# Peptides against a protein of PDB entry 2YKT: the designs that were tried, part 196

Target 1, 231 residues: chain A of PDB entry 2YKT
Amino acid sequence: SRSEEMHRLTENVYKTIMEQFNPSLRNFIAMGKNYEKALAGVTYAAKGYFDALVKMGELASESQGSKELGDVLFQMAEVHRQIQNQLEEMLKSFHNELLTQLEQKVELDSRYLSAALKKYQTEQRSKGDALDKCQAELKKLRKKSQGSKNPQKYSDKELQYIDAISNKQGELENYVSDGYKTALTEERRRFCFLVEKQCAVAKNSAAYHSKGKELLAQKLPLWQQACADPS

## One batch from the design tools (peptide; made by RFdiffusion4, then SolubleMPNN)

Design b2_p25_3_s4 (from b2_p25_3, 18 letters changed)
Fold by OpenDDE base, seed 2:
Structure b2_p25_3_s4 (fold): chain B 231 residues (1-231), chain A 25 residues (1-25)
Amino acid sequence: as target 1 above (231 residues)
Amino acid sequence: SKKVQEQLDSLFNSFFSSLDATLAS
């Protein structure tokens, strides 16, 4: 029946969220944490490299013939520091605005969805059982009427059951339909939440890349001319 | 249970709020 089909669809939505979306989201979070760790590692390693570059700059600054190159090397290290700071901001956003929030949501969602599905199933079954009962009673009444010498005796009661069946059928259909819409809305909200958090990450990533490009574009021409133009 | 329902409501409202924010941006 239409109601049975819609019921199956509704259950499948919840099942898809619970068995496909949420596990995939957990994996996504795990992969994100790995990525974050790797980027943190890059940050640390880069710091060591550019700290060593500063040391080279110090040596140049102490020289008689390469003093100006010391400043260049210091600038290179400083630009890197600024880029790194921007990366750290991006990483903080990545952690706090994406990973942490997704983790909190996915943990809560498992229990929520289970309860929501159970509630829906319980109510759906209750309405279904009530409908089935009325249908069964109508059948019994009709059998009794058929065997009676006075079938008109049961006409009013038959009408009452017919009306009850119609009402309960409509109620069940509406309930299941609303349930399906609700389930789809829940699914969409979860995807939208993910998209929203990814947008925040994207904005911060864009800022990181923009800042890096800006800083390097500003300084690189100066650095490239440093050896050609001795002081 | 009442506790579970409260958690569900909280989660629902949270996702709804996020959706609204996304659509408003």
Scores: peptide ipSAE 0.029, ipTM 0.582, DockQ to the pose 0.035; fails the geometry check
Fold by OpenDDE base, seed 5:
Structure b2_p25_3_s4 (fold): chain B 231 residues (1-231), chain A 25 residues (1-25)
Amino acid sequence: as target 1 above (231 residues)
Amino acid sequence: SKKVQEQLDSLFNSFFSSLDATLAS
């Protein structure tokens, strides 16, 4: 029946969230933590590289013929330090605003979805059972009427059961339909939450890249000219 | 874009609110 099919669809939405979305989201969080760790590693490695560059700048500053190149090398290191600071800020936001929040929500969601599904199933079954009972009573009444010498005695009661069945059928269909819409909304909310959090990451990432681009674009022409100018 | 973000925020808040309500019940 239509109601049975829609009931199955509703349950499948909840199952899809529990069995597909949430496990995938947990994996996404895990991959995010790995990515965070790798980027932290990049920051650390970059520090070593640019500290070594500073050392080269110190040597240039101590030379007789390359003093101005020392300042250039220091500027190069400083710009990259600022870029790395922006990266660290982005990573902090990535951790606190994305990973932590997603992890908290995924942990709580199992209980929520189980309760929501159970509530829906209980009420759906209750309405279904009530409908089945009315249908069974109508069937019994019709059997009595067929065996009676006065079938007209049962006509009003038969009409009452028919009306009750129609009403209960409509209520069940509406409930299951609303349940399906609710389930789809719950699924959409979870995707929207992910999209929203990823948008925040994207904004922070854009700021990081913009700052780096601006700093390098400002200084690069100066650095490129440094070797052409005599000391 | 701003309107879309507001809608996403609303959905986000609704999701959390419903979750909290369910766990409290």
Scores: peptide ipSAE 0.024, ipTM 0.561, DockQ to the pose 0.027; fails the geometry check
Fold by OpenDDE base, seed 4:
Structure b2_p25_3_s4 (fold): chain B 231 residues (1-231), chain A 25 residues (1-25)
Amino acid sequence: as target 1 above (231 residues)
Amino acid sequence: SKKVQEQLDSLFNSFFSSLDATLAS
């Protein structure tokens, strides 16, 4: 029946979220944590490299003939520091606004969806059983009427059952239809949440890249000229 | 428990808010 098909579709949506989406989201979070760890590793390694660059700048500053190059080397290190600060801000956002929040949501969602599905199933079954019962009672009534000397005695009751069946069938169909819409909405909300969190990360990432590009573009010409200038 | 239900409700509301934000954008 139409209601049975819609019921199946509804259950399948919930199952897809629980069995496909949520596990995939957990994997996504895990991959994100790995990515974060790698970036943190890069940050640490970069610090050592640019600290060593500062040391070279100190040596230049102590020289008589290369003092100005010391300032250049310090500027290079300072620009790196500023870029690093932007990266750290991006990473904090990545961790706090994406990974942590998704982890919290996915942990709670399994229980939520299970409860939601169970509630839907229980109510759907209840309505279905009530309909079946009413249909069975009508059938019994008709059998009694056929065997009776006065069939008209049951006519009013038969009409009542017919009306009840019609109403219950309509209610069941509407409930299942609404259930399907609800399930689809639940799925969409989860994807939208992911998209929104990714958008936030993307904005922060863009800011990091923009700032880095700006800083380097401003200073690079100066640094390139430094070796051509007399001491 | 009440606490669990509140957490579940909060989760639901978070998803709902995200959907609304997306639709409003």
Scores: peptide ipSAE 0.027, ipTM 0.591, DockQ to the pose 0.034
Fold by OpenDDE base, seed 1:
Structure b2_p25_3_s4 (fold): chain B 231 residues (1-231), chain A 25 residues (1-25)
Amino acid sequence: as target 1 above (231 residues)
Amino acid sequence: SKKVQEQLDSLFNSFFSSLDATLAS
């Protein structure tokens, strides 16, 4: 029936969230943590590299003929430091605004969804059982009426069951329909939340990239000319 | 438990509030 199909669809939405979305989200969080760790590793490794560059700058500054190049090398290291600071800010946001919040949500969500699904199933079954009961009673009544010498005796009761069945059918259909809408809304909210959190990460990432681009664009011409202009 | 439910409610309220704010912007 239409109501049965909608019921199955509703259950499938909840099941998809619990059995596919949430596990996938946990994996996403895990991959995010790995990514964060790798970026932290890059930051650490980069620090060593640019610290070594600073050392080269110190040597240049101590030289008689390359002192100005020491300043250039220091500037290169400083620009890197500023870029790394932006990256660290991005990583903090990535951790706090995305990973932590998603982790908290996904851990609690299974219980929530299980309860929501159970509530829906219980009420749906209750309404369905009530409908089935009325239908069964009507069928029994009709059998009695068919075998009776006075069918009119059962006419009023038959009408009552017909009305009850109609009402219960309508209620069931409405409930299942609303349940389906609710389930879809629950699913959409979760995806929207993920999108929202990713947007926040994207904004911070954009700031990181923009700052790096600006700093390098500003300084690179100066650095490129440094060897041509001995002082 | 009541505590778990309260935590869930708090979490989801925060979740939905954030979503609503995003949709309103």
Scores: peptide ipSAE 0.023, ipTM 0.547, DockQ to the pose 0.033

Design b2_p25_4_s1 (from b2_p25_4, 17 letters changed)
Fold by OpenDDE base, seed 1:
Structure b2_p25_4_s1 (fold): chain B 231 residues (1-231), chain A 25 residues (1-25)
Amino acid sequence: as target 1 above (231 residues)
Amino acid sequence: MDEFLKKAFEDMNAFLEKMKENVAA
């Protein structure tokens, strides 16, 4: 039946969330943690590189003819520090606003969805069984009426069952329809949450890149000119 | 596609759009 088909669709939505979305989300979180760790590694490696650059700047500052280049090298290291600070802010947001929140939700979601699905299934079955019962009773009544010498005796009861079947059919269809909408809403809510959290990360990432671009754009011409203009 | 399912999808989409608007407001 149409209601049975929609029922199957509803169950499939819940199953897809539990069996596909949630495991994929857990993997996404794990990959995010790996990415965060790698970025932290980049930060550490970069620090070593720019610390070494500072050392070169110190040597330049101690020279007779390259003192101004020492300042340039120090400025390069300082700009890196500022960019790094922005990166750290981005990483904090990445961890706290995306990974942690997703992890908390996915941990609780399995129980919630299981309960929601069971509730839906129980009520759907209850309504279905009630409908089937009425249909069966009507069938029995009709058989009795056909074998009776006085069929008119059963006419009122037949009408009552017909009305009951109609009402129960409508209730079942509405319930399953609402259940399907609810299931799809649950799925959409989860994707929307992911998108929203990723948008926050994207904004912070944009700020990081913008700040870096601005700082480098401001200083790079000065650094490029340093060798051409010996003091 | 069955007309019942078609209507269900239409109703669902309308509902989701309404919800989207409510969240955006």
Scores: peptide ipSAE 0.017, ipTM 0.425, DockQ to the pose 0.021
Fold by OpenDDE base, seed 2:
Structure b2_p25_4_s1 (fold): chain B 231 residues (1-231), chain A 25 residues (1-25)
Amino acid sequence: as target 1 above (231 residues)
Amino acid sequence: MDEFLKKAFEDMNAFLEKMKENVAA
């Protein structure tokens, strides 16, 4: 029946979230943590590299013939420091605004969805059972009427069961329909949450890249002229 | 999960840890 089909669809939405979406989201979070760790590692390694560059700048500053190049090397290291600060801010956002929040949501979701599905199933079954009972009673009544010498005495009761069946059928259909819409909304909400959090990360990432580009664009012409134009 | 990607992350993490140790020494 239409109601049975829609009921199956509703259950499948909840099952898809619990068995496909949430496990995939947990994996996504795990991969995100690995990515964050790698970027933090890059940051540390880069610090060592540019600290060594500062040492080269110190040597240049002590030189009679290359003193101005010392300033260039120091500026290169300083720009790196500033870019690194932007990266660290981006990583904090990545951790706090995406990973942590997703982790909190996915952890709570298992219990929530289980309860929601159970509640839906219980109520759906209750309405279904009530409908089946009325249908069974009508069938019994009709059988009794058919075997009776006075079938007319059952006519009013038959009408009452017909009305009850119609009402209960309508209620069941509406409930299942609303349940399906609710389930789809729950699924969409989860995807939207992921998208919104990823948008926040993207915004912060854009700021990091923009700042880095600005800093390098400002200084690079000066650095490129350092050897050609000693001063 | 892609086993290649998993291994890549593991290798990267191991490499980074080694580099940190070298710098700290």
Scores: peptide ipSAE 0.000, ipTM 0.275, DockQ to the pose 0.028
Fold by OpenDDE base, seed 4:
Structure b2_p25_4_s1 (fold): chain B 231 residues (1-231), chain A 25 residues (1-25)
Amino acid sequence: as target 1 above (231 residues)
Amino acid sequence: MDEFLKKAFEDMNAFLEKMKENVAA
């Protein structure tokens, strides 16, 4: 029946969230933590590289013919430090605004959705059972009427059951329809939350990249000319 | 947001609205 089909659709939405979305989200969070750790590792490795660059700058500053190149190398290292600061800010946001918040929600969501689904199923079953009972009673009444010498005796009662069935069918359909809308809203809300949080991270990431680009664009022409200029 | 992403969101919203209407019908 149409009601049964809508019921199955409703249950499938909840099941999709619980069995597919939430596990996938947990995996996403785990991958995010791995990514964060890797970026922290990059930060550490980069520090070593640019510390070594500073050492090269010191040697240049001590030279007779390359003293000015020492300043250039120091500037390169300083720009890296500033870019690194922006990366650290981005990583903090990535952790606090995305990973932590998603982790908190996904841990609470399983219990919430289970309860919501159970509530829906219980009420849907209750309404369905009531409908089935009326349908069964009508069927029994019709059989009794067919075997009777006075079928008219049962006509009023038949009409009452028909009306009851119609009303209960309508109530069930409305309930299942509302349930489906609610389930779809729950699903959409979760995707929207993910998108919004990812957008926030993207903005912070853009700021990191923008600042890095700005700093490098400002200094790169100077650095490129350093070797061309007479000592 | 680029036009592609904008359209994707619009299509998703339209899909959800259609589904709601189908259930209500």
Scores: peptide ipSAE 0.006, ipTM 0.377, DockQ to the pose 0.047; fails the geometry check
Fold by OpenDDE base, seed 5:
Structure b2_p25_4_s1 (fold): chain B 231 residues (1-231), chain A 25 residues (1-25)
Amino acid sequence: as target 1 above (231 residues)
Amino acid sequence: MDEFLKKAFEDMNAFLEKMKENVAA
């Protein structure tokens, strides 16, 4: 029946969220944490590299013929420091605005969804059982009427069961329909939340790249000139 | 995620952790 099919669809939505979406989201979070760790490691390694660059700048500053190049090397290291600071800010946002929030939600979601599904199933079954009972009683009544010498005495009761069945069928269909819409809304809400959080991360990432580009574009001509013209 | 990329990240992280340990020593 239409009601039975919609019921199966509703259960499948909840099942898909619990068995596909949530595990995939946990994996996404795990991969995000790995990415964050790698970037933090890059920052650390880069610090060592540019500290060594500063040392080279110090040596240049101590020379008689390359003093001006010392300042250039210091500026290169400083620009890197500023870029790395921006990266660290982006990483903080990545951690706090996306990973942490997603992790908190996904850990609680299994219990929530299980309860929601159970509630739906319980109510659906209750309505279904009530309908089945009325149908069974009508069938019994009709059998009794067929064996009776006076079938007309059962006509009023038959009409009552027919009306009850019609009402219960309509109620069940409406309930299942609403349940399906609710389930789809729950699924959509989770995807929307992910998209929104990822948008925030993307915005911060864009700021990082923009700042880095700006700083390098500003200084690079100066550095190139210093190498070409030591005066 | 691509298995190659996953492994690359794992290898990189392991390398970076080793570097940190060496610097701390």
Scores: peptide ipSAE 0.005, ipTM 0.271, DockQ to the pose 0.030

Design b2_p25_4_s2 (from b2_p25_4, 16 letters changed)
Fold by OpenDDE base, seed 1:
Structure b2_p25_4_s2 (fold): chain B 231 residues (1-231), chain A 25 residues (1-25)
Amino acid sequence: as target 1 above (231 residues)
Amino acid sequence: IDEFLAKAQADLDAFLEEMKKKVEE
């Protein structure tokens, strides 16, 4: 029946969230933590590289003929420091606004979804059983009426069962339909949450890249001219 | 893929430890 099919679809939505989405989200969080760690590693390695560059700048500053190049090398290191500060801000946001929040949500979600599914199943079964009971009683009544010398005696009860079946069928269909909409809304909400958090990360990443581009665009022409214009 | 990522992380960790030692020396 249509109601049975929609019931199966509803259960499948909840099962998909619990068995596919949530485990995948946990994996996503784990991969995010790995990515964060790698970026932190890049930051650390970069610091060593640019500290070494500063040392080269110090040597240039101590030279008689290359003093101005020392300042250039220091500026290069300083621009890198500023870019790294932006990266650190991005990483902080990545951790606090994405990973932590997703981790909190996925931890709470398993119990919530299990309870929601059980509630739906219980009520759906209750309504289904009530409908089946009415149908069975009508069938019994009809059998009794066929064997009776006075079938008219059962006509009013037959009409009552028919009406009850119609009403219960409608209620079941509506309940299952609403249940399906609710399940789809729950699924959509989770994807929307992920998208929104990723949008926040994207904005922070854009700020990082923009700042880096601006700083380098401002300074690069000066650095390129440094060797051509000996002091 | 998981083994690859685990190995990559282990290699990175080893590299970072080596770098720390170099800075401390």
Scores: peptide ipSAE 0.012, ipTM 0.379, DockQ to the pose 0.025
Fold by OpenDDE base, seed 3:
Structure b2_p25_4_s2 (fold): chain B 231 residues (1-231), chain A 25 residues (1-25)
Amino acid sequence: as target 1 above (231 residues)
Amino acid sequence: IDEFLAKAQADLDAFLEEMKKKVEE
């Protein structure tokens, strides 16, 4: 029936969220944590490299003929430090605004969805059983009427059951239809939440890249000329 | 280098643990 088909569709939406979306989201969070760790590793490795560059700058500053190149090397290291600081800020946002919030959401969601699905199923079954009962009573009444010498005695009761069946059928269809819309809304809400959190990460990433580009664009021409203009 | 990276990772892990506690409070 129309209502049975919509009921199956509704259950499939909940099943897809619980069995596909949520596990995939957990995997996404895990991959995000791995990515965060790798970027942190890059930050620390970069610190060692640019600290060594500072040491080279110190040696240049102590030289008689290369003092100005010491300042250039210090500037190179400082620009990198600023870029790395921006990366660290991005990573904090990535952790706090994306990973933590998604982890909290997915942990609570399994219980919520299970309860929501169970509530829907219970009510759907209750309405279906009530409809089936009315249909069975009508069938019983019709059999009794066919065997009776006075069929008109049952005519009013037959009309009452027909009306009740019509009303209950309509109610069931409406309930299942609303249930399907609700399920689709729940699914969409979860994807929207992911998109919104990823947008926040993208914004912070853009700030990181912009800052790096600006700093390097400002200083690179000066650094390129440093060897051509001895003091 | 390996020791340095190990320390860096430990510091990061400690930071993340602290942040986790703050969110759970």
Scores: peptide ipSAE 0.014, ipTM 0.391, DockQ to the pose 0.034
Fold by OpenDDE base, seed 5:
Structure b2_p25_4_s2 (fold): chain B 231 residues (1-231), chain A 25 residues (1-25)
Amino acid sequence: as target 1 above (231 residues)
Amino acid sequence: IDEFLAKAQADLDAFLEEMKKKVEE
């Protein structure tokens, strides 16, 4: 029946969220944490590299013939520091606005979805059982009527069962239909939340890249001329 | 893929520990 098919579809939506979406989201979060850790590692390693660059700049500044190159090396290190600061800000946002929030939601979601599905199933079954009961009673009544010398005696009761069946069928169909819409909405909101959080991360990432490009573009011409134009 | 990622993480962790030691020296 249409109601049975829609019921199966509804259950499948919940099943898909619980068995596919949520595990995939957990994996996504785990990969995000690994990515964050790697970027933090890059930041740490870069600090050592540019600290060493500063040391080279100090040596240049102490020289008689390369003093101006010391300033260039210091500027290079400073620009890097600023770029790394932007990266750290992006990472904080990535952690706090995406990973943490997703982690909190996914851990709670399994229980929520199980309860929601169970509630739906219980009510659907209740309505279905009530319908089946009425149908069974009508069948029994019709059998009695066929064996009776006075079938008209059962006509009013038969009409009552027919009406009850019609009403219960309509109610069941409406309930299952609404249930399906609800399930689809639950699925959609989870994807929307992910998209929205990822958009925030993307904006922060764009800011990081823009700032880095700006700083380097501003200074690079100066640095390139430093060796050719001894001051 | 999972094994690859696990190895990559282990390599990264080892690298970070090495860098930490160098900074402490």
Scores: peptide ipSAE 0.008, ipTM 0.368, DockQ to the pose 0.026
Fold by OpenDDE base, seed 4:
Structure b2_p25_4_s2 (fold): chain B 231 residues (1-231), chain A 25 residues (1-25)
Amino acid sequence: as target 1 above (231 residues)
Amino acid sequence: IDEFLAKAQADLDAFLEEMKKKVEE
């Protein structure tokens, strides 16, 4: 029946979220954590490199013939520090606004979806069973009427069962239809949440890249000329 | 959900416009 088909579709949506989406999201979070860790590692390694560059700048500043190059080296290190600060801000946002929130949601979602599916299944079955019962009772009534000397005695009851069946059929169809829409909405909401959080990450990443580009573009010509004009 | 999606789209569109302006400058 149409209702049975729609019921199967509804269950499949919930199953897809629980068995495909949520595990994939967990993997996504895990990969995100790995990426975060790697970027943190880059930041740490970069700090060591640019600290060493500062030391070279100090040596240049102490020299009589290379003092101006000391300032250049310090500026290079400072620009890097600023870029790294932007990266750290991006990473904090990445952690707090994407990973943590997704992790919290995916953990709660398994229980929620299981309960939602069970609730739907229970109610769907209840409505289906009630319909089946009414249909069975009507069939029994009709059999009794056919064997009776006074079939008119059962006519009012027959009409009542027919009406009840019609109403219950309609209720079941509506319930299953609404259930399917609800399930699709639940799925869409999860994807939308992911997209929204990823957009926030993208914005932060854009800010990081923009700041880095700006700082380097401003200073690079100066640094390139520093060796051409010895003091 | 529709309101949520509409807001998300609006925010995205605004961001894209901002980025477009920055590229053109």
Scores: peptide ipSAE 0.012, ipTM 0.352, DockQ to the pose 0.027

